# Ledger of designs, part 203: peptides against a protein of PDB entry 3WG5

Target 1, 218 residues: chain A of PDB entry 3WG5
Amino acid sequence: LAKNIVYVAQIKGQITSYTYDQFDRYITIAEQDNAEAIIIELDTPGGRADAMMNIVQRIQQSKIPVIIYVYPPGASAASAGTYIALGSHLIAMAPGTSIGACRPILGYSQNGSIIEAPPKITNYFIAYIKSLAQESGRNATIAEEFITKDLSLTPEEALKYGVIEVVARDINELLKKSNGMKTKIPVNGRYVTLNFTNVEVRYLAPSFKDKLISYITD
Target 2, 218 residues: chain A of PDB entry 3WG5 as posed
Amino acid sequence: LAKNIVYVAQIKGQITSYTYDQFDRYITIAEQDNAEAIIIELDTPGGRADAMMNIVQRIQQSKIPVIIYVYPPGASAASAGTYIALGSHLIAMAPGTSIGACRPILGYSQNGSIIEAPPAITNYFIAYIKSLAQESGRNATIAEEFITKDLSLTPEEALKYGVIEVVARDINELLKKSNGMKTKIPVNGRYVTLNFTNVEVRYLAPSFKDKLISYITD

## One batch from the design tools (peptide; made by RFdiffusion4, then SolubleMPNN)

Design b2_p21_8_s4 (from b2_p21_8, 12 letters changed)
Fold by OpenDDE base, seed 4:
Structure b2_p21_8_s4 (fold): chain B 218 residues (1-218), chain C 218 residues (1-218), chain A 21 residues (1-21)
Amino acid sequence: as target 1 above (218 residues)
Amino acid sequence: as target 1 above (218 residues)
Amino acid sequence: KKPVKGVEIDAGRSPRTLERL
């Protein structure tokens, strides 16, 4: 039987418009190959709200399931990373990772203090993150608290509260646990049941551009 | 004869990752409809380098010609906007617009002073902007000077120096002047001759999200 | 290895309204 392909790619560092390019490239490759899914190993402290919203839109427009996997241990889907995860077809986390801390800021002052976003911005992102949670059948109350309380959760807490779908130590465990799961958002207008019974895992390497951008954004 | 469709969309304000989403959405719509081209009416003071590079990549991956039109009068393709323009299939400018001032910065200090980019960053963008100019057969020397001298040009100067292809007062004049022009970069691996002889112009409105992002980024 | 982190290509008009998440 022809093996269904699952792509795995890493996205690490700040969420920027370059991060969008990485998502777009990786998802496009997997779409072109009619992959069963792509797993994005995500490790981010956050980044730009605009890049985040674009990434979410790109994920939502994906022709294949996009699984966000907060990996490796010690990684986070912090801030913008949480929104991306909530916009995805399935969220997994490795033990020892975190998700949350989603309060928007205008940046950092010269002294390193946070410049607070005005209420209009904060309220916009509250509505946005709640919408992502609601669309995906995830915990909208906790999603709001990621902003209002700057809440961060462990994988176990996030699973317990219905923010994420899988806790997995590695790709093999992720594939095993997510096999037969239904996507939390539609793929091409339909909720897809994941089939990881006979899969080939293909790793996507960062392009020279991705390496350069990561080098530049690091 | 079935009219060839030309899409027109506006992108105004800071270049951010939301700006990428706008580009991506607009280009995708035009691609899906097999448009002859999309014209992006660009008015930007600049923005993020990362967003810019993603936008350039999205333009370069477009299945249809993407024309950057610095419009209306008083608009600019400043800084990041110049890179985007140089990465496009055709550049047009309205009279009374500007292009250039491309020196990368790390941001602004609390006193509003520019935080200079280190030489490694500046040199990277010099190489990048020169590459865009070279790939598009545009003036790489002037492209470098957009950084090294923070040079800004009028439409007439930009045309004279081979930075842009068209000076046009409006969409109709742009279509007329660009009709029969060859794209400066490939579309799907081929240089395309623009056909604006029998066209229908379709305007794309900003999405609710685009409006909200613009509202937030303004 | 991080040359372009936080780099803005700006013509001096960008208020630091760049929202971070």
Scores: peptide ipSAE 0.031, ipTM 0.274, DockQ to the pose 0.092; fails the geometry check
Fold by OpenDDE base, seed 1:
Structure b2_p21_8_s4 (fold): chain B 218 residues (1-218), chain C 218 residues (1-218), chain A 21 residues (1-21)
Amino acid sequence: as target 1 above (218 residues)
Amino acid sequence: as target 1 above (218 residues)
Amino acid sequence: KKPVKGVEIDAGRSPRTLERL
């Protein structure tokens, strides 16, 4: 019996237009091979809002389930990473990771202080993040508090509050725990039940370009 | 039986004079073919007020119903997009989208800060957006708050508050839910009951020029 | 704690809810 393929790819660092290209490349490979899913191991402090929104759209347009896995321990889905996770088909977190801190900013001043976003922008992203939570059946109150209170959660808290679906130590535990789960958003208009019973895990290595740009943006 | 045609076109990015040309082209094609309606999949952060007002007029002068559909998930009808939506015959939103944040601004300063519009301009757009809401039988109080509080809403909130008419995941659900609805504003002086029972969906692709300008303005 | 490099809503690509009046 041909094994169902599960792709695993890593996305690390700041969310930029190049991060969009990484997501697009990874998802496209997995779509072409009719993979059961792709797992994106995410570790990001955040980044650009435009790139984030494009990534969310690309995930939601995927022909296969896109699982965001905040991994390894010490990783975060901070700011833009939280939006990306909330826009995905399933969220998992490893122990020792974090999610949240989603308040938009205009940037950093020369002294490194945060330039506050005006209420217009903040309210836009409150609506946006709440919408992502509501669409995925996740905790919209907590999603709002990721902005309004700069809230950050542990995996256990995020699971408890209904922000994420799985706490898993590694890919094997993730596959085991998520097997038989339905996607939190549709794949091609339908909620998909994940089938990880007879899967081959294929790791997508970052391209040399991916490594170089990650190095430049960090 | 000849199928009634429903056109679907995408408008994405900033509202500019070129966006007016897109609306005009799309609506004109649909008018020429005596389409049952045109659905505009809208994803915009806003744009120019002059272009927005021209687009609203072009929609209101349409010989066929113009349905604004905030789509896909992650899209927004922000600022100018909200005015355009409120000026249309029917508003739909996909889950994961937003509407609102309508406060006018003069621009951005060199440091990226918002240049506030003077009270005269703000009050003009308060009256304008309230008028669009009132004409369409939509929530004028919320329309005002889109400016005065920089309010942004989820699809579910927007539906609940009577800002929009439909929440739909895709075009098929939109057609199903909007079938038999009356337009919120007149088409050629009459409120039209939408008939989506035996329709052919025709997608209008963006022209090469449309793609190029979208790329330059993003 | 490294400041969470927040969602840089770059002035240019964010909802430029520039109602450029």
Scores: peptide ipSAE 0.051, ipTM 0.304, DockQ to the pose 0.184; fails the geometry check
Fold by OpenDDE base, seed 3:
Structure b2_p21_8_s4 (fold): chain B 218 residues (1-218), chain C 218 residues (1-218), chain A 21 residues (1-21)
Amino acid sequence: as target 1 above (218 residues)
Amino acid sequence: as target 1 above (218 residues)
Amino acid sequence: KKPVKGVEIDAGRSPRTLERL
C-alpha cells in the first residue's frame, strides 16, 4: 500500500517575504506529491505583517493540510507566528514553547524602544486576528487579548483556552495525536480528516536560498 | 501633440513587501498609460532584503524607465534604498539627501545594538550590490564600500564618484537635467533615451492601503 | 493592496531580524 507522505519542514526566524517563499515552496512540494499533510516546524519571534498575511493566504489556498508546529522546546509562535498558526489547518505546540504577543508595532526607535502602532492599525489587526480565530473555530476572545493585553500562552494554556489543537513532544506524538482530527479550516472547500496511519515522514531540507535567508534572518 | 506623461509617486519609510506592492502598483499604472517614465520619490532608512530584491526585479522588468529620486532634502536612500536605486534606470538626489550604509544586519538586540550579519550574508550582498552597479555602469567599488565601510555619500559625492546620474532640487530640475539621458539599464532589452520635452507630470496618490502601510512603516 | 504591509507584527522580543539591507 503506497504510504501516505507527510512532509516536515522548518521555518525559523523572522517572518519576511522570504519566509513567504519558504512556505510557498514547502507547500508546493507537498501539493505536487499529494502529501497527506505538511508540518511546518515554526520558531519565530514575529516579523512583517504583509508577509504574514501573504503566508496566511498561501496556507488557506493550500491543496493539502498545513500543520503549524511550534517546535522545538524554547521555540515560539510570537506575533506574526500566532497569526500564521491561527490561519492554519491545525496548530500544535511542543512543551516549553509559547504563542501570542500579537500587538502590531511600527518598529524600534534608535534607542531600541518600541514604536507603537496607531489605534487604526491595532484595531485592524484585532479584527483580522479575530477573523482567523472565528474561521478556524478557535478562541476569538483570547486571539483579541493576544493584541490588547499582549498575552502569551503556554501550550497547556493555549490548548485549554481552545487556541491550539495539539500538545506534542515530537513529530511522532504529533502524528499520533492529530490522526483522525479534522482540519480547523477547509482544504479545497472541505474539512479534511487527517489520516496519519502508516505514513512516511519526509523532511524538506531548506534550499540553498532558504539556508541563506534563514542565515540572514536568524 | 499628445503630451508624454511622467508619473511621480512617493515611497517613504521602511522597505517591506508592502513597499514592493507600492512599486508594483505605481510602475503598473505608468506602464498601462505608456508613460515616458515614472519618478519614485524615495525616502527610506532601509528595510527587508527580500522585499528589496523583489523591488529591484520589478524595476528591472518595467516596460518604462523607473527613476529613483531621493527626495525631499533630509531624505535618504539608506541601505535597501541604495540597492533599489542601483537597480533603477536613473538615480537622482536632492541636495541635502544621502545614499549608502548598505551593510546587511540581522536586526537589533534588546539593548538596541545591531546584530551583525555573518560573513556569508555580507559577502552575498557585496556580490549583489556590485552586480547592480556593474550592470548599470555605476561605481562598483563605491557600491562595495557602501557595505564594507558602511559608507554614506552626499548627492555631490555620489555624482562625483559615478554612483548617481543627477542632482536636482525638484521635479522640474530633474526633468530638465535628465532629458536626453540614456537609462543606465535597458528597458525591454534597449537603453532608452529619456524624452522630457513637453511632458505632463502626474502625481500618483498613495492608495488607502499605501497610506495605511506608510503610516505603519514610518 | 494589503493595508498591513510594513506593520511589523513583532512580539517585541524578536530581534527584528530585519534583513535590513
Scores: peptide ipSAE 0.025, ipTM 0.249, DockQ to the pose 0.124; fails the geometry check
Fold by OpenDDE base, seed 2:
Structure b2_p21_8_s4 (fold): chain B 218 residues (1-218), chain C 218 residues (1-218), chain A 21 residues (1-21)
Amino acid sequence: as target 1 above (218 residues)
Amino acid sequence: as target 1 above (218 residues)
Amino acid sequence: KKPVKGVEIDAGRSPRTLERL
C-alpha cells in the first residue's frame, strides 16, 4: 500500500519575501509528491505584511493540506505568523508556544518606539484577519482582538477559544490528534479529511540558499 | 499611620533610550516620595541592548524596590524585557503572559531575515543574562537557555523553574502575594522585605512626552 | 567599545519602513 507521505519543514525567523520562497518551495515539493499534507513547523516573531499576504495566498492555493505547527516549545506564531496560521488548513501548537499580537505597525522610530499604523491600515488588517478566521471557521472575534488588544494566547487558550485545532508536543502526537480532522479551509475547493494512518514522515531540509540567508542573517 | 505608597506605571513597546527615560522618571518619582515599591507593568517585545543595559543599571541603582510585572494578559517580557525583569527586585507575571526569547540579533536584513549576532556578542549576552539571574538568585540555566534555545516560558513554567517570584492576575493579587517577600537583589545594598500592608496604590500616567512619542510612534 | 552598539534584543519586530505584523 503506497504510504501516505507527510512532509515536515521548518520555517523560522522573520516573515519576508524569502520566507515566501521557503513556503513556496516546501509546498511545491509536497504537491509534486502528492503528499497527504505538509506540516510547517513555524517559529516567527512576525515580519512584512506583503510577504505574509503572499504566503497566505500560497497556502490557500496549495494542492495539499498545509498544517501550521507552532513549534518547538518556546516558539510563537506572533504577528504575521498568526495571519499565516489563520490562513492555513490546520493549526497546531506545541505546549509553551504562543499565538497573537497582530497589530500592524509602520516600523520603529529612531528612539525605537513602535510607529503604529494609521487607522486605515489597522482597519484593513482587522478586516483581513477576520476574513481569515471566518473563512477557516475560527474565532473571528479573537482574531480581531489579536489586533485591537494585541492579544496573545497560550495553546490551551487558543484551542479553547477555537483559534487553533490541535495542541501537540511533537509530530507523532500531532499526526495522531489531527488524524480524521477536516481541513479548516478547502484544498482545491474541497474540505479534506486528513488520513495520517500509516504515514511516512519526510523532513525537508533548508536549501543551500536557506542556509546561506540564515547564515547571512544569523 | 503614613500609608506605604506603591507606585504603578506602565511601560509598553520597544526598549529604547526613551524607555530608559520612562524608567528613570518613574523610579525617580517613587524614590522622591519614599515609596515602598514601584510596580512597572511591562509589555515589551524587546529592543535595544544598550537601552536595556542602562535600564537594568537604573533599576539596580534604585533606592526603592522595582517590581517588574508582565502585564496585562497577552503581554510579554520578551527579549530585552526578560533582561530587564531579571535585573529587577521582583518579577511578577499575569496569566497569559510570557518571558524569554533573549537571543541577541544585529538587526534585520533587507529581506527581513534576522541578522544574528556573532558568537562574540551572543556569548557576551549569555554571560550578562546569567549574571543577572545569579545576582538575583534566579535560574541561571534557564536564563542561558533564553538565549541558546530562544526559550519562552509561561508564567507557571517561569515560576516553577525559579525565573520569577509571583503569578498574579492584577495589582491587588500581586500586592497580596508579594507581601513579605524579600527583594531578589539589594536595595541600597540590603535585601528588603516588602510590606504591602495597608498600602496606597498610586498610578503614574505617561508624561506628555511619553504620549507624544507614543503618538508619533503609534 | 561595548559590543552592544547596534544590537537588538528583539522578539523580531524589525525597524523596517514597511508595514509590519
Scores: peptide ipSAE 0.027, ipTM 0.274, DockQ to the pose 0.140; fails the geometry check

## One batch from the design tools (peptide; made by RFdiffusion4, then SolubleMPNN)

Design b2_p22_1_s1 (from b2_p22_1, 8 letters changed)
Fold by OpenDDE base, seed 5:
Structure b2_p22_1_s1 (fold): chain B 218 residues (1-218), chain C 218 residues (1-218), chain A 22 residues (1-22)
Amino acid sequence: as target 1 above (218 residues)
Amino acid sequence: as target 1 above (218 residues)
Amino acid sequence: KSNVMNATGVFPITFEDREALP
């Protein structure tokens, strides 16, 4: 019996237009191969709101399930990363990771202080993050508090509060625990039950362009 | 008599955190050498609001006059570039350049359409751009229309409407025409009269990092 | 060492004129 394919790719660093290109490329490859799912190992401190919204939209338009996996230990889905996770078909976290801290800002001042977003912008993103949570059947109250309280959660807390679906130490444990779960949002208008009982895991590497940009922005 | 030094540097492309680093580096060099002024040849389609606000702040904190020069012909100070210009000590444009189109956006959708900013965000930047215009003694009504009408102006129109101070074909003409002009905002709390009668022009080159980032983002 | 608290969780707004993009 032909093994179902699960792709795994890594996205690390700030969320930018380039990060969108990475998501688009990775998901497109997985779609073309009719994969059972793609797992994105995400480690981000946040980034641009525009890129974030585009990434969420790209995930939601995916022809296959997109799993956001906050990995490795020490990684975070901070700020924009939380929105991306909440917009995905399934969220997993490794032990020692974090999620949350979603308060929007206008930028950083010369002294490194945060330039606060006006209440108007904050309210927009509160509505947006709540909608993502509601659409995915996740805890919208906690999603709001990611902004209003600048809340950050451990994997155990996030699972307990119904923000995420899986805590897993590695890809194998993730596949095992997520097997038989339904996607939290539709794939092509249908909730999909994940089947990871007989899968081949394929890792996608960053493109040369991806590596070069990462090297320069680090 | 020791010639006063005028620095000239080029900033091209999207306004990002890296663009801030360029502005900071260039202005710092000119400050260290006690230059009469620095001219920034600006060509930008826009960019990030956070970087823009930081750049404006850096310009306004400059110990020497910062002149934004929209150059060469075909260049623009579009969107974020207009804010930067309005935050500077003097604005010049070459023939065949443009300024304006300042409507804030959240980003671009997958189909390439603009994701509109909520009215709340738009209103914030209307207030901000008007304040920059008012502080610099420039046309705040037109500054607002750069957002509300997505207005773009030619150099001749921008000069006529009191948005900019100089139309110049090249650096020599710019120096000639701006000689004896007062800065539109204070330098160290004082309006400075520019003296370009006996100056040495020194060109600053982009750093290797600057070139590499530009190459990758193009 | 001023612990620059990496303000985790912030994303900014953008200005871009697409018509001005070559």
Scores: peptide ipSAE 0.028, ipTM 0.274, DockQ to the pose 0.408; fails the geometry check
Fold by OpenDDE base, seed 3:
Structure b2_p22_1_s1 (fold): chain B 218 residues (1-218), chain C 218 residues (1-218), chain A 22 residues (1-22)
Amino acid sequence: as target 1 above (218 residues)
Amino acid sequence: as target 1 above (218 residues)
Amino acid sequence: KSNVMNATGVFPITFEDREALP
């Protein structure tokens, strides 16, 4: 039987419009090849709310399951990354990673201090993050606390509290543990059972543009 | 008498954190050389609110006058660009440019449609843009309408309504027309009278990083 | 002690990019 393909791609750094383009490109490739799923190895400190919302929408419109994997150890799905994860079909985290800290800010002042978002913006994103959690059957109370308390969780805590679905050390363990799981949100209107019993892992390399932007933003 | 230096630099494209770095670099160079002023040739469709607010703050903290010049013909100070202009010491526009269209948005959906900002965010930026206008002695009613009506103005309209100070075809005409004008906001706590009677124009080139980002964002 | 990771998450509001409008 022909092996089903699972794509793996890495997205690292700030969430920007360029990050959206990366998500779109990677998901599109995986869709075109009718992959069983795409795994996005995510490591982000956060970023733009607009880009985040667009990425969430792109994931939710995917023709295939999109798995957010907070990887490698030391990585985070901070701020915008948490929203993206909560909007995805499955969340995995490697040991030694973190998720949360989702309080919206307007930016940084010249002295490096945070410019606080007005309560009204904060409330908007509280409602938004709770909706993502509820739609995915994840813990909406904790999702709210990611904002209101700037809560950050370990993988084990996130799993325990029903924020994420898998703790995995590597791609192979992720595939093994997630095999047979249903997506937390629909794919084309249906909850999909993941089939990773006979898969080929195919890595997507960053485009030249991706490499260039990463070089500049670092 | 030794010629006073006026720096001219170009900032083109989306307003991002990188754009902030450009502003900071250019203004810092001009400050270090005790320039009479720096003219920023601005052409932007808009960008990030956080970067915009940081840029405004950087301008307001400048030790020298910062003149925003919407240039060349065909350029715009759209959205975030308008805020930056309203936060500056002097605004000039070339014929055939535009300013305004300042309605805040949360982003774009996958289908390219605008995700509207909640009224509370819009109201925040209404208050903000009005404050910039009032502090600079510019038309706060029009500033509000840049948001509430997505108003865009020609240079002639903007001048007529007291949004900008100068319409100029080129740098030489700008220097001539703005000579003897007071800055619209203080420089180091004082309104400065611009002296462009005996100046040397010095152009700042984009850094290699600037060139690279421009290449990628185009 | 929950390492209060400084919410580096800038959720910047954006302003209309006319060039991005088709």
Scores: peptide ipSAE 0.025, ipTM 0.270, DockQ to the pose 0.327; fails the geometry check
Fold by OpenDDE base, seed 1:
Structure b2_p22_1_s1 (fold): chain B 218 residues (1-218), chain C 218 residues (1-218), chain A 22 residues (1-22)
Amino acid sequence: as target 1 above (218 residues)
Amino acid sequence: as target 1 above (218 residues)
Amino acid sequence: KSNVMNATGVFPITFEDREALP
């Protein structure tokens, strides 16, 4: 019996192995409670490719729908955040947020200049991001352009181009708009219809460890 | 007047942006005091390529010689640590340490398997590591094999093959053996002869921030 | 002209020897 419960958790900052631990913890809690879904309020400038790929895999292995919600206004799902979103069961964005800018880099030089990734890295992640888009029935051409053009989109543009599924101002509007939608990727091999009728919203607080790591990486 | 002072600091754990901050802080302190050199006792399994490249650049920009000392026994300059060592003015290793295993990876999957880097990434870092070896007059063929064969070497092997300059059991033996050696890369455009005659050894302690970050990343 | 804010997402490559991890 799916409990009429939706979990909401926040992930903010750079995508690292600790961010993976946060995703894993939050999703595991929601799985254990047989929640209808978990909503991850995401605000990230990007991060590590390894952590990102692990997070995507963790989302795809979830026993429940994972909704990535780019929130609050001013937040972004930039770079690694876009990949994570494209790997999720549903993407929502709040007005005033952004998604995209997915070009892989080797890092930053001391002068703040970007150290460009070799073309093979870029091509690898083009293939990867296109795969995520295709598997989720999202716009693979735009996904590619997130890399090749370093494109960033508004929520309205992302919705228009079929990158995301919902634009919502808050959790209540998100629940209302996403109610009855099918997941863009399968849950346990099946596309799930989201049921947000008469749901209890439960907020998961960051652990002390999560707070400490966020403080260090911000 | 070069003060007859040698600084010693420890860097342990994964190579990250915080590791860069540690290198920068330690080298800056030693530069400000016009030390004869700084010895970095290094123990790392690897880390981020961006942080590694920034650390190499910071070492090469140092106003004083930077000696990488793989220490204590059981320590490694693995992966990113090898690049850092090859970018330094002198490499020493303690008995029972290792160097190498420099193949770039995108990360680890949930099952612990390595996500392989695309060939272009590998080729980029082959060129990069060979450049570091060539610029420092070290064995570029072995440097390449650190990637292509994921080769790891003992101190004795690394010395024999011309990867490192000194095998030393402790700081005193290191100072004794490296005394009168020329730096393998220039300091301010000149190769410097190390003078460890009648030197004061000053240990730099990790900051509270350094300790906290190490605790989180270990 | 949609102001494409170039969010410089950091997407670094990693070097890590798993066998050397304690």
Scores: peptide ipSAE 0.025, ipTM 0.270, DockQ to the pose 0.282; fails the geometry check
Fold by OpenDDE base, seed 4:
Structure b2_p22_1_s1 (fold): chain B 218 residues (1-218), chain C 218 residues (1-218), chain A 22 residues (1-22)
Amino acid sequence: as target 1 above (218 residues)
Amino acid sequence: as target 1 above (218 residues)
Amino acid sequence: KSNVMNATGVFPITFEDREALP
């Protein structure tokens, strides 16, 4: 039986236009190989809203299931990371990770204080995050509260409240638990049942470009 | 004869991850309609390197020719805009526009001074911009000088030196002059001869998202 | 004499995220 391929890649750090490039590259590689899925191990404190929205769009345009895995323990899908997760085909979290804290800000003042986003912007992102939750059949009320209350959840809470689909310690457990699950959003217009029977796991390393950008943004 | 469609859209302002979204959306719409080409009226002072590289990649992945048109008069394809142009299938400029000034910087210090990029980064972008020029059969020496000398060119100079392909006052003149030209890079692996005979011009307006992001970045 | 205008254009690699961060 031809081994179904699952790609695994890591995206760490601030969400920027470069992060989009990483998502695009990784997903494209997995698409070209007709992978069963790609798992993106995500660890982000947040980042730019524009980049986030692009990443969500890229995920939604994927020809294969994109699984966001908040990993390793200690990682977060904070702020922009939550939107990305909610826009994906499946969300998994490792124990000891977090998701949420999605209130948009304009940035930091010279003194390090947060510059609040205008209500129009905040309301836009409330509508946006709720739409992502609704489209994926996830908890839209909690999604809103990620903004309005700057709520952060543990994996167990996120699972309990229907924000995420899987709590898993590692890739093997993730594959085991998600085997036979339907994607939360369509892949090319169809909800896909994940088949992780007899899969080959392929890890994607960051490109030279990825390393360079990470070096510049750190 | 079924009218060939040419899309026209505007991208103005700083190159960010949002700018990528605009490019992606506009190109996708034009691809879906099997347009003869899309013309992007570009006016940018520059922006993020990561976003720029993503935009270049998206252009190169386009199923249709992407024409970058530095427009209107007074506009520029400065810094990141030059890279984007050099990565495109055809570059046009209106009289009174500029292209170049591509030296990478890390940003601005608190006092507003430029923070210089490390030599490694500068050299990376020299190699990158030269590769774009070489791939498109454009002047790689001038492309390098856009960085090393922070060179900016007029449309007439850029045309003369083989950096761009067309100087045009408006869309109609652009279509007329570029009719029958071959793309400077392949479209789906093939150099395309542009056919602007009996074309319908369709203008794409910015989405609500585009307007919102422009509002936030301005 | 190519009026090479010294481009005042700064290509920032990283913008300080002055944009709306979710």
Scores: peptide ipSAE 0.024, ipTM 0.238, DockQ to the pose 0.080; fails the geometry check

